# Peptides against a protein of PDB entry 5D63, part 77

Target 1, 292 residues: chain A of PDB entry 5D63
Amino acid sequence: SLRRGIYHIENAGVPSAIDLKDGSSSDGTPIVGWQFTPDTINWHQLWLAEPIPNVADTFTLCNLFSGTYMDLYNGSSEAGTAVNGWQGTAFTTNPHQLWTIKKSSDGTSYKIQNYGSKTFVDLVNGDSSDGAKIAGWTGTWDEGNPHQKWYFNRMSVSSAEAQAAIARNPHIHGTYRGYILDGEYLVLPNATFTQIWKDSGLPGSKWREQIYDCDDFAIAMKAAVGKWGADSWKANGFAIFCGVMLGVNKAGDAAHAYNFTLTKDHADIVFFEPQNGGYLNDIGYDSYMAFY

## One batch from the design tools (peptide; aimed at target 1 V248 G252 A257 Y288)

Design b2_p30_2 (made by RFdiffusion4)
Pose (drawn by RFdiffusion4):
Structure b2_p30_2 (pose): chain A 292 residues (1-292), chain P 30 residues (1-30)
Amino acid sequence: as target 1 above (292 residues)
Amino acid sequence: STITSADMDAAIAAMWTKYNAANDAAAEAA
């Protein structure tokens, strides 16, 4: 089963993503195929998949930017029916906004079926052009037609996944305790994590004994990332990944506060120095506490 | 001087105090 999370959904035949046109929140805004840039935030192309209780392999798909839902127009089973963004809720009983998502016959890509109509999300004619129509269409679960096959590229981690990445890191102190604050996190590309640090004003902050020292920088960065999350996205039910760690050096005589993020493959953590914007695999300290 | 377990506890408490103050300030600004 597809796990709850945030996904960039890419057509298996051509490198077009499912894109809510112009990120518009208007009811009826077309969902179309569009090109994308890897290792960036694709602002109109991120979808929060919320599992429906007791309804196997069925989800709502909420655009992260607009807060609106993937909706099959009037639930029609006619091939060519529009797939648009529409107002809704995470656990709606409206079948126009319910989607059964299971692996295709290639075992890697998925097919997306409307729960009500039993039709599939289809990149019409396999058109690779920006703005190509995506519609509901007749189809089968097992066929190889790439127009109806989609890679769900995971862009978020559960708290259990973040905890696992931290536990595998070699720079964890024997007394380490972690404090988990949320359940599902959008993992940022370093380019975006750095842009938030720049926009926070931290690059211009001067170190001052106790009144604006390492703890202050680290907490400020976490707060800046949290503000960015709420100000940038309209969907609810996730958080942005940015951790704070306290650590101690190998000699046991100096401590430091700093931030951390995740690698692209989501398996490992990478340390971030908020005093200078650097990313480090080894910051010179072993973490004895983290909150994220 | 070597950092003790009490020193680390005190540093954690201070960190939580500063973090909660930052959250309260953000809630008030809303």

Design b2_p30_2_s1 (made by RFdiffusion4, then SolubleMPNN; from b2_p30_2, 25 letters changed)
Fold by OpenDDE base, seed 4:
Structure b2_p30_2_s1 (fold): chain B 292 residues (1-292), chain A 30 residues (1-30)
Amino acid sequence: as target 1 above (292 residues)
Amino acid sequence: MKLTEEDLEELERRLFEKFEKRLEEEEEAR
């Protein structure tokens, strides 16, 4: 079953993603097919899937950027019915905004069925053009039509997944204590993470004994990421991943505070030095404390 | 063996002081 999380939803037939046009929060904003760039944030193409309690395999899909929800216009079962962004809530009872999402017959892609109409989200004619219509269309779960098959590329991690990634890292001290602050985290591409770092002013910040040293840099980076998240996205119910660690060196005579994020595959962590913007697999310290 | 909170705080204090001194020296050497 599909897990709660943030997804980039890509058509199984053509290199097109489900895109909320212009990221607009206006009711009735078209959801369309649009090209995407790997390893980028794809701002208008991220969707938070929130599972509906006690309704099997059924979700709302909130556009991360606009904070609006995928909505089948009037809940119509007619083929070609528009799919739009519309105001809503994560646990709505409005069947126009409830989507049953299950694996397709190929076992890798998903189909997205409107709960009420029982029609499927369809990239009309498999059109790969930017702005191509996405609509409700008749179909069945077992059909192989790629117009109605979608890959759900997970762009977030749960706190448990993050914890697991940390646990696998060899640079964790035996005294390690981790503190989880949120439940679901959007994992940023390094380029975006670096840009936030640059925009924070940290590259120009001077190290000063005690008053602005390693811990200040690390906390400032986390604060910058948090603010960036709040300023960038209108959806709620997730955080932006940026961890803080305190570590001790092998000799046990030096400590450091630094950041970390997750690798692209979300399986491992990578350390980030906020004093110079460097990414490292080994920062020279073993973490005895982290919060994220 | 896990340290107590108090032990950890003391360790942090000692280690950070040494680290900061080192970083300062490195910065001045640039």
Scores: peptide ipSAE 0.015, ipTM 0.440, DockQ to the pose 0.052
OpenDDE base, seeds 1, 2, 3, 5: peptide ipSAE 0.018, 0.018, 0.015, 0.009; ipTM 0.458, 0.457, 0.432, 0.426; seeds 1, 2, 3, 5 fail the geometry check

Design b2_p30_2_s2 (made by RFdiffusion4, then SolubleMPNN; from b2_p30_2, 22 letters changed)
Fold by OpenDDE base, seed 4:
Structure b2_p30_2_s2 (fold): chain B 292 residues (1-292), chain A 30 residues (1-30)
Amino acid sequence: as target 1 above (292 residues)
Amino acid sequence: MKLTQEDLDALEQRLFEKFEQAEKEAEAAR
């Protein structure tokens, strides 16, 4: 089954993603097909899938940018019914905003069925143009029509997945203690992570003994990422991944505080030095504590 | 040989002592 998480939802037939037009929070904002750029944020095209308790394979889809939810207009079963952004809640009982999401017959893509109408989210005519209509349309689970098949590219990790990635890293000390602060984390591209670092003022900050040293840099970076998240996204129920680690060197005579994020495949961590903006597979320290 | 918790505690203590010593020296230099 589909896991709770943030997804970039891409059509299986054409290079188009499910896009909330202009990222608008207004009720009735069209959800449309739109081009996307791989390995970027794709601001209006990220959706938080929240599983509904006790309803198998059923979710709400919250647009990360607008904080509004995917909504089948009037819950109509008519082919061509508009799919829009609309105000809602993660655990709504409104069938207009409940979506059953299961694997298609090809075993890789998903179909998105409205819980009430039993129609499917359809990229009308497979139109790859920006602003192409996305609508509810008649279909079946076994139908191979690519207009109704979607790849769910996971853009986030659970706390458990992050924990597992950390555990696999060779630069974790045997005394390591991890403290999980959130449940789900949007993982940023390094370019975005770096830009946040640049905008934070840290590149111009001076190291000063105790008063502004490694821990201050690392915490300032985490704070900057947190603020960026709060300022950028209207959806709730997730965080932006930016970890802080405390580590000790191999000689056991020096300690350091630094950041870390996840690799593109979310399977590993990469260390980030907030004092110079560098990414490293080996920062020269083994972590004995992390919080993220 | 991997560092033990005791090793880490000792490291922390050493670092703290260095800091305290630096503070004392700074005060004495005033």
Scores: peptide ipSAE 0.012, ipTM 0.353, DockQ to the pose 0.050
OpenDDE base, seeds 1, 2, 3, 5: peptide ipSAE 0.000, 0.008, 0.009, 0.008; ipTM 0.289, 0.416, 0.387, 0.391

Design b2_p30_2_s3 (made by RFdiffusion4, then SolubleMPNN; from b2_p30_2, 23 letters changed)
Fold by OpenDDE base, seed 3:
Structure b2_p30_2_s3 (fold): chain B 292 residues (1-292), chain A 30 residues (1-30)
Amino acid sequence: as target 1 above (292 residues)
Amino acid sequence: SLLTEEDLEERERRLLEKFEKVEEEAKEAE
């Protein structure tokens, strides 16, 4: 079954993603097909899938940018019914905003069925143009029509997945204790992570003995990422991944505070030095404490 | 500016103190 998380949802037939037009939070804003750039944020094209308790394979889909939800207009079963952004809540009972999401017949893509109407999210005519209509359309789970098949590319990790990634890293001290602050984390591309670092002012910050040293840099980076998240997204129920670690060197005579994020495949962590903006697989320290 | 050796030594001492505290707390919790 599809896990709770943030997804970039791409059509199986053409290089088009499900896009909330202009990222508008207005009720009735069209959801459309739009081009995307791999390994970027794709601001209007991220969706938080929240599973509905006790309803198998059924979710709300919240647009990360607007904070509005995917909504089948009037819940109509008529082919061609508009799919729009609309105000809502994560655990709504409104069938217009409930979507059953299961694997398609090809075993890799998903189909998105409206819970009430039983129609499917359809890229009308497989149109690859920007602004192409996405609508509810008649269909069945076993049909191979690529207009109704979608790849769900996960852009986030759960706290458990992050914990597992940390545990696999060879630069973790035997006394390591991790503290989880949130449940689900959007994982940023390095380019975005670096840009936040630049915008924070840290590149121009002066190292000062104790009053502003490595721990201050690391915490400032985390604070900057947190603020960026709050300022950038209207959806709730997730955080932006940015960890802080305290580590000790192999000799045991030096310690450091630094950041870390996750690799593109979310399987591993990579260390980030907030004093110079560098990414490292080995920062020269073994972490005995982290919070993220 | 880049960190001096003296800066690094001071930083290391401070963080080692934190490390020792964590170790002590861990031992007390056992």
Scores: peptide ipSAE 0.025, ipTM 0.463, DockQ to the pose 0.045
OpenDDE base, seeds 1, 2, 4, 5: peptide ipSAE 0.007, 0.023, 0.018, 0.025; ipTM 0.411, 0.456, 0.418, 0.463; seed 5 fails the geometry check

Design b2_p30_2_s4 (made by RFdiffusion4, then SolubleMPNN; from b2_p30_2, 25 letters changed)
Fold by OpenDDE base, seed 5:
Structure b2_p30_2_s4 (fold): chain B 292 residues (1-292), chain A 30 residues (1-30)
Amino acid sequence: as target 1 above (292 residues)
Amino acid sequence: PLLTAEDLEAREKRLFEKFEKVQKEEEAAR
């Protein structure tokens, strides 16, 4: 079954993603096919899938940028019915915004069925052009039509997954204590993470003994990422991944504060030095405390 | 961050206790 999380949803037939046009929060904004760039944010193309309790394989899909939800216009079962962004809530009972998402016949892609109409989200004619129509269309779960098959590329991690990644890292002290702040985290590409660092002013900040040293840099970076998240996205129910660690050196007589994020495959952590913007697999310290 | 004497002692103690526990469990599992 599909897990709660943030997804980039890509067509199985052509290099097109499900896009909320212009990222607009207006009711009735078209959802369309649009090109994307791998390993980037793709701002208007991220969707938070929230599972509905006690309704098997059924979700709402919230556009991360606009905070609006995928909506089948009037819940119509007619082929060609518009799919739009519309105001809603994560646990709505409105069948226009409830989507059953299960594996397709190929075992890798998913189909997206409206709960009420039983029609499927369809990239009409498999059109790969920007702005191509996405609509509700008749279909079945076992059909191989790529117009109705979608890859769900996971762009977030749960707190449990983050915890597991930390636990696998060799630079964790035996006395480590971790503190989880949120439940789901959007994981940023390093380029975006670095840009936030640059925009924070930290590259021009002067190290000063105790008054503005390693812990101040690390906390300032986390604050900058938090603010970036709040200013960039209208959806709720997730955070932006940026951890703070305290570590002790091998001699056990010195400590350092630094940041960390997740690798591209979300399986491991990588350390980030906010004093110089460097990414390191080994920062020279073993973490005895983290919060993220 | 600064490591106090109390922090260092506590960490050393916890590390030692974990190590001993693991060893005892391994011995008992044989």
Scores: peptide ipSAE 0.074, ipTM 0.594, DockQ to the pose 0.024
OpenDDE base, seeds 1, 2, 3, 4: peptide ipSAE 0.032, 0.029, 0.059, 0.045; ipTM 0.479, 0.553, 0.473, 0.505; seed 3 fails the geometry check

Design b2_p30_3_s1 (made by RFdiffusion4, then SolubleMPNN; its pose is not in this set)
Fold by OpenDDE base, seed 4:
Order: sequence, then structure tokens, then C-alpha cells
Structure b2_p30_3_s1 (fold): chain B 292 residues (1-292), chain A 30 residues (1-30)
Amino acid sequence: as target 1 above (292 residues)
Amino acid sequence: MLTEADLAELEARLQRKFAEVEAQEAAARA
């Protein structure tokens, strides 16, 4: 089954993603097909899938940018019914905003069925142009129509997945203690992570003994990422991944505070030095504590 | 997600760890 998380949802037939037009929070904002750039944020094209308790394979889909939800207009079962952004809540009982999401017949893509109408999210005519209509359309689960098949590219990790990535890293001390602060984390591309670092003013900050040293830099970076998240997204129920670690060197006579994020495939961590903006696979310390 | 009490405990632990780091860094710079 589809896991709770943030997804970039891409059509199986053409290079088009599900896009909330202009990222607008207005009720009735069209959801459309739009081009995307791989390995970037794609601001208006990220969706938080929240599973509905006790309803198998059924979710709400919250647009990360607008904080509004995917909504089948009037819950109509008529082919061509508009799919729009609309105000809502994660655990709504409104069938216009409830979507059953299961694997298609190809075993890799998903189909998105409205819970009430039983129609499917359809890229009308497979149109690859920007602004192409997305609508509810008649269909079946076993049909191979690529207009109704979608790849769910996971852009986030759970706290458990992050914990697992940390546990696999060779630069973790035997006394390691991790403290999980959130449940789901959007993982940023390094370019975005670096830009946040630059915008924070940290590149111009001066190291000063104890009064502004490694721990201050590391915490300042985490704070900058947190603020960036709060300022950038209207949806709730997730965080932006940016960890803080305390580590000890091999000799055991020096310690350091630094940041870390996840690799592109979310399987590993990479260390980030907030004092110089460097990414390192080995920062020269083994972590005995982290919070993220 | 942590409660306020959990956060307070975490903060206290973090402060102790940061103090240890600073002490070690000072020793390394000496």
C-alpha cells in the first residue's frame, strides 16, 4: 500500500506532473498537467498523502504549497468533471476529497480513484502541454490507459526511514542516541539546502571560541531550514529534513557539532559542515548524538 | 513529536553535550 508521505505525481504516459495552478489557495483552483524538472523541488507539484484510518488504501492529497486539497468538483461521476484545489482537512469525511490509491495493472504506477464517484484522475487526452486538463473520468482498476496511471515519486522520509539511514552509516558511535522530533520529512536537493545556508548569513558568520562555534553554526543552520519550511509551505504535518549531530573524533579527545541530510535515494546520510557549506561522506567524527 | 516536557529534557541533555564538546574543543586548541 502507498505510505504516508510527500509525493511528486507524474503521468505514466507523458512527462507531465499533477500541478496546482500557480500554487493558489483559492477554492476551485484548477489542477493541471505541467512539465517538471527532475531532482528539483517543483513547488506546486508536491502532494502530502495522508491515509484515512480504517479505510483501506484511501487518502487525502494536500498540496504542499497551497495547503489545499485535491477535490473532485461536486463529487460528480460524470466524465470530464474538474479536479481542483479546495480547502479541507487531512482526515475529512468529504468524499469529494477522498482518493483511493492503488497499484495499476502494470504493478509500478498507481491509479487515483475518487472514493465517492469511483471515477479516476485522468490527464485528459494524455495532453503533455502545460495547463492540460486533469479531470475525473470513468475507468477500471485493471485498465491500462496511461492517462489514468501515475508514478508516485516519494520526496519525503519517515522518521523510521531516517533512523535506518543513520544506523547504516559507518560514522556512528557505539553510544549513539538519536532524538526524533517529527514524523515525516521533506528531503531537499543539495542545491536548495545550500541556498538556504547562503541566505541564512552563515557564510559570513565568524567562528569565535565558545561564544559562536560549531554548535552555534549547526543549530543556526537547522533554524534556518525550519524557518524556510514555515515560510515556503502552507501545508502542515511534515518537517524539512535537517539534522544536527554531535560527534567525537577517533582519538576521543575532540568533539564537533555539524549537520546532516539524506542522499538523493534516501538510503544514506551525508554530513554538512555549516561553517563552510561543505558536504562530506566522512567529516572526521563519529556521532554520539543527533536530533532531527 | 515531543511534548514540552520531552523537549525540556532533551534541551537539558543537549546543553550537557554541548558543554562537553566545547570543553573538548578548548582542549584541542590548547
Scores: peptide ipSAE 0.010, ipTM 0.434, DockQ to the pose 0.042
OpenDDE base, seeds 1, 2, 3, 5: peptide ipSAE 0.005, 0.006, 0.000, 0.000; ipTM 0.350, 0.380, 0.236, 0.233; seed 3 fails the geometry check

Design b2_p30_3_s2 (made by RFdiffusion4, then SolubleMPNN; its pose is not in this set)
Fold by OpenDDE base, seed 2:
Structure b2_p30_3_s2 (fold): chain B 292 residues (1-292), chain A 30 residues (1-30)
Amino acid sequence: as target 1 above (292 residues)
Amino acid sequence: MLTDADLAALEERLFKKFAEVEAKIAAERA
């Protein structure tokens, strides 16, 4: 079954993603097909899938940017019914905003069925152009039509997945204690992470003994990422991944505070030095404490 | 401007500080 998380939803037939037009929060904003750039944020194309308790394989889909929800207009079962953004809540009972999401017959892609109408989210005519219509359309779970098949590319990790990535890293001290602050984390591309670092003013910050040293840099980076998240997205129920670590050197006589994030495949962590903006696989310290 | 030796000394002091905090946390969990 599909896990709770943030997804970039791409058509199985053409290089088009499900896009909330202009990221608008207005009721009735069209959801359309739109081009995307791999390994980037794709601002209007991220969707938080929230599973509905006690309703198998059924979710609301909240646009991360607008905070509105995928909505089948009037819940109509007519082919060609518009799919729009509309105000809602994560655990709504409105069948216009409830989507059953399960694997297609190919075992890799998903189909998105409206809970009420039983029609499927369809990229009309498989049109790859920007602004192409996405609509409810008749179909079945076992059909092979790529217009109704979607890849759900996970853009977030759970706290458990992050914890597992940390546990796999060789630069973790035997006394390590991790403190989890949130449940689901959007993982940023390094380019975005670096841009936040640049915009924070940290590149121009002066190291000063104790008053503004390694821990201050690391906390400032985390704060900058947190603020960036709050200022950038209207949806709730997730955080932006940016960890802080305290580490000890091999000799056991020196400590450092630094940041870390996840690699592109989300399987490993990479260390980030907020004093110079560098990414390192080995920062020279083994972490005995982290919070993220 | 700090020398490498200065930085090492500072990091050592920081280690001591953080170790003390962790010791307190560990004691609270016991």
Scores: peptide ipSAE 0.024, ipTM 0.476, DockQ to the pose 0.049
OpenDDE base, seeds 1, 3, 4, 5: peptide ipSAE 0.021, 0.023, 0.020, 0.020; ipTM 0.531, 0.480, 0.474, 0.513

Design b2_p30_3_s3 (made by RFdiffusion4, then SolubleMPNN; its pose is not in this set)
Fold by OpenDDE base, seed 3:
Structure b2_p30_3_s3 (fold): chain B 292 residues (1-292), chain A 30 residues (1-30)
Amino acid sequence: as target 1 above (292 residues)
Amino acid sequence: MLTQEDLDKLEERLLEKFKKVEEELAKARE
């Protein structure tokens, strides 16, 4: 079963992703196929899948950028019915915005079926051009038509997954205590993470004994990421991953405050030094406390 | 530029600072 999370949804047949046109929050904004760049944010192409309680394999899909939801126009079962962004809520009962998402016959891709109409999200004619129509179309779960098959590339982690990644890291102190602040986290590419760091002014910030030292840098970075998230996305129900750690060195005579994020595969953490913008697998400290 | 000795001294002070904060927080929770 598909887990709650933020996904980049890519067609199985051609290199196109499900895109909310111009990221517009207007009701009726077309959802279209659009090219994407791997390992980037792809601003208009991120979707928060929220599972509906007690309805098997059924979700709402909220566009992260616009805060609107994937909507089958009038819930029509007619082939070619427009799929648009529309205002909604995560746990709506509106069948126009409820999507049953299950594995296709190939076992790797998914099909997206409208709960009410029982039609499927279809990249019409498999058109790979930017702006290609995405519509509801007749189909079956077992057919192999790539126009209706989609890869769900997970772009977020749950708090539990983050916790597990931390637990696997060798640079965790025996007295480690972690504090989870949110439930789901968008994991940023390093390039984006670094850009936030640059835009925060931290690269030009002066280290000053106690008044603005390691803890201040680390907290400032987390604050910058939080603000970036709030300013960049209209959807709710998720956070941007950026952790703060307190660590002690092997000798036990020095401490440091630093940041961390997750690796691309979300399986491990990587340390980030907010004083110089560096990414390290070993920052020279073992964490005894973290919050994220 | 800070010397390694300066850095070591600074880090030692940080350790003490963090310990103090933790103790204060613990007391506040009681």
Scores: peptide ipSAE 0.027, ipTM 0.490, DockQ to the pose 0.056
OpenDDE base, seeds 1, 2, 4, 5: peptide ipSAE 0.024, 0.027, 0.025, 0.021; ipTM 0.509, 0.501, 0.498, 0.405; seed 5 fails the geometry check

Design b2_p30_3_s4 (made by RFdiffusion4, then SolubleMPNN; its pose is not in this set)
Fold by OpenDDE base, seed 5:
Structure b2_p30_3_s4 (fold): chain B 292 residues (1-292), chain A 30 residues (1-30)
Amino acid sequence: as target 1 above (292 residues)
Amino acid sequence: MLTEEDLEQREQRLFEKFQEVQKQLEAERA
C-alpha cells in the first residue's frame, strides 16, 4: 500500500506531472499536466497523501503549496469531469476529495480512483503540453492506458526512516541519543538547502568564541530552514528536514556542532557545515546527540 | 574566511558537556 508522504506525481506515458495551476488556493483552481525538472522543488507539483483510517488504500491529496485538496468537481462520474483544487481537510468524509490509490497492472505505477464516482484521474489524450487537462475518466484497474497511470516519486521521509538512515551512518558515537521533533519531513535538494543557507546571512557571519560559535551557526541554519518552510508552504502536517548534531572527534579531545540532511535516495545522511556551506560524508566527528 | 583548521578548533563548552554526559551514562551502568 502507498505510504503517507509527500509525492511528486508523474504521468507514466509522458514527462508531465500533476500540477495545481499557479499554485492558487482558490476553490476550483484547475489541476493540470505540466513539465517538471528532476531533482528540483517543483513548487506546485507536490502532494501530501494522507491515508484515511479504516478505508483501504484511500487518501486525501493536499497540494503542499496551496494547502488545498484534489477535488473531483461535483463528484461526477461523467468522463471529462474537472479535477480541481478545493478547500478541505486531511480526514474529510467528502467523497469528492477521497482517492483510492493502488498499483496498476504494470506493478510500478499507480492509478488514482475517486472513491465516490469510481472514475480515474486521467491526463486527457496523454497531452504533454503545459496546462493539459486532467479529468475524471472511466476506466478499470487492469487497463494499461498510460493516461491513467502515475508514478509516485516520494519526496519525504518519515521520522522512522530518518532514524534508520542515521543508524546506518558510520560516524555515530556509541552513546548517541537522537530526538525526533516531527513525523514527516520534506527532503530538500542540496541546491535549495544551500540557497536557504545563503539567504540566512550565515555566509557573512563572524565566528566569535562562545558568543557566536559552532552551535550558534548550526541552530541558525535549523531556524532558517524552519522559517523557509513556514513561509513557502501552506499545507500542514510535515516539516522540512534539517538536523543538528553534536559530535566528538576520534581522538576524544574536541567537539563540534553541525547540521545534516539526507542524501537524494534518502538512504543515508550527509553532513553540512554551516560555517562554510560545505557538504561532507565525513566531517571528522562522531555524533553523540542529534535533534531533527 | 574560516580555514579548515579553524573549523576543527576545540569547542570547549560542547566537549565539557560531552564529558558530563559520558560520566552520567557510566554512572547509570554502574
Scores: peptide ipSAE 0.116, ipTM 0.657, DockQ to the pose 0.036
OpenDDE base, seeds 1, 2, 3, 4: peptide ipSAE 0.042, 0.028, 0.037, 0.005; ipTM 0.553, 0.510, 0.569, 0.344; seeds 2, 3 fail the geometry check

Design b2_p30_4 (made by RFdiffusion4)
Pose (drawn by RFdiffusion4):
Structure b2_p30_4 (pose): chain A 292 residues (1-292), chain P 30 residues (1-30)
Amino acid sequence: as target 1 above (292 residues)
Amino acid sequence: PDFAAMTNDEKVAYTKQAKADMLAALAAAK
């Protein structure tokens, strides 16, 4: 089963993502195929998949930017029916916004079926051009047609996954205790994490004994990321990944506060120095506390 | 601590005190 999370959904035949046109919140805004740039935030192309209770392999798909839902127009089973963004809720009983998502016959990509119509999300004619029509279409679960096959590229981690990445890190103090604050996190590319640091004003902040020292920088960065999350996205039910750690050096005589993020593959953590914007695999301190 | 219920100022104060406490415990162990 596809796990709850945030996904960039890529057609298996051509490198087009499912894109809510112009990120518009208007009801009926077309969902289309569009090119994308890896290792960036693709602002119109991120979808929060919320599992439906007791309805196997069935989800709502909420565009992260607009807060609107993937909706099969009037639930029609006619091939070519429009797939648009529409107002809705995470756990709706409206079958126009319910999607059964299971692995295709290639075992890697998925097919997306409307719960009500039993038709599939289809990149019409396999068109790779920006703005290509995506529609509901007749189809089967097992066929190889790439027009109806989609890679769900995971862009978020659960809290259990973030905890696992931290636990595998070699720079964790024996007294380490972590504090988990949310359940599902959008993992940022370093390019975006850096842009938030720049936009927070921290690059210009001076170190001052106690009144604006390492703790202040680290907390400020976490707060800046939290603000960015709420100000940038309309969908609810996730958080942005940015941790704070306190650590102690090998000699046991100096302590430091700093931030951390995750690697692209989501398996490991990387430390971030908020005083200078640097990313480090070893910051010189072993973490005895973290909150994220 | 409940970090979800704390302000940023409370978090900064706590982190400063937590570092002091940790260093004092390690100095005493020596």

Design b2_p30_4_s1 (made by RFdiffusion4, then SolubleMPNN; from b2_p30_4, 12 letters changed)
Fold by OpenDDE base, seed 2:
Structure b2_p30_4_s1 (fold): chain B 292 residues (1-292), chain A 30 residues (1-30)
Amino acid sequence: as target 1 above (292 residues)
Amino acid sequence: PDFAAMSDEEQVAFLRAEKAAVLAALAAAR
């Protein structure tokens, strides 16, 4: 079963992703196929899948950028019916915005079926061009047509997954307490994380004893990431991953505060020093507390 | 190797290897 999360949804046949045109929040904005760049934020191509309680394998799909939802126009079962962005809510009862998402016959890709019409999200003619039509189309779960098969690349982690990544770190030993602040986190590429750091003004900030030292830098970075999230995305129900961690040296006479993010595969944490913008596998302190 | 200079993909590989090495060392000590 597909987990709640943020996904980049890529066609199984051609290098095209499901894109909300111009990221517009207007009702009826076309959803189209569009090229994407790996390991970058694809702004109009991220979708929050929210599972509907008591309805098996059924979700709403909220565009992260626009805050609007994938919508089958008039719920029509006619082949070629437009799929658009439309205002909605995560737990709507509107069948135009309810999508049953299950594995295809190949066991790796998914098919996206409209709950009401029973038609499938289709990249029309497998067109790989930017702006290619995505529509509802007749199909079956067992068909192998790549026009209706989609890879769901997970771009977020649950709090439990983040916790597990921390637990796997070989440099974190002994007494450690983590505090989880949110349920689902968009994980940023390092380049984006670094850009937020640069834009925050932290690179030009002066270290000053106690009044603006390690904890201030670490908290300022987290605040900058939080603000970036709020300013960048109109969807709700997720956070941007940026941890704050506290550590102490072996002698117990020096403490430090720093940040951390997750690796590309979401399996491990990477330490981030907000005083210099450096990424580290080992921060050099025994971590005893984190919040994220 | 300079971890900070690694790509996101290279960092994945590095950290995987590091964990494996730590586990191997622990096993050898038992």
Scores: peptide ipSAE 0.590, ipTM 0.914, DockQ to the pose 0.026
OpenDDE base, seeds 1, 3, 4, 5: peptide ipSAE 0.589, 0.589, 0.589, 0.590; ipTM 0.913, 0.913, 0.914, 0.914

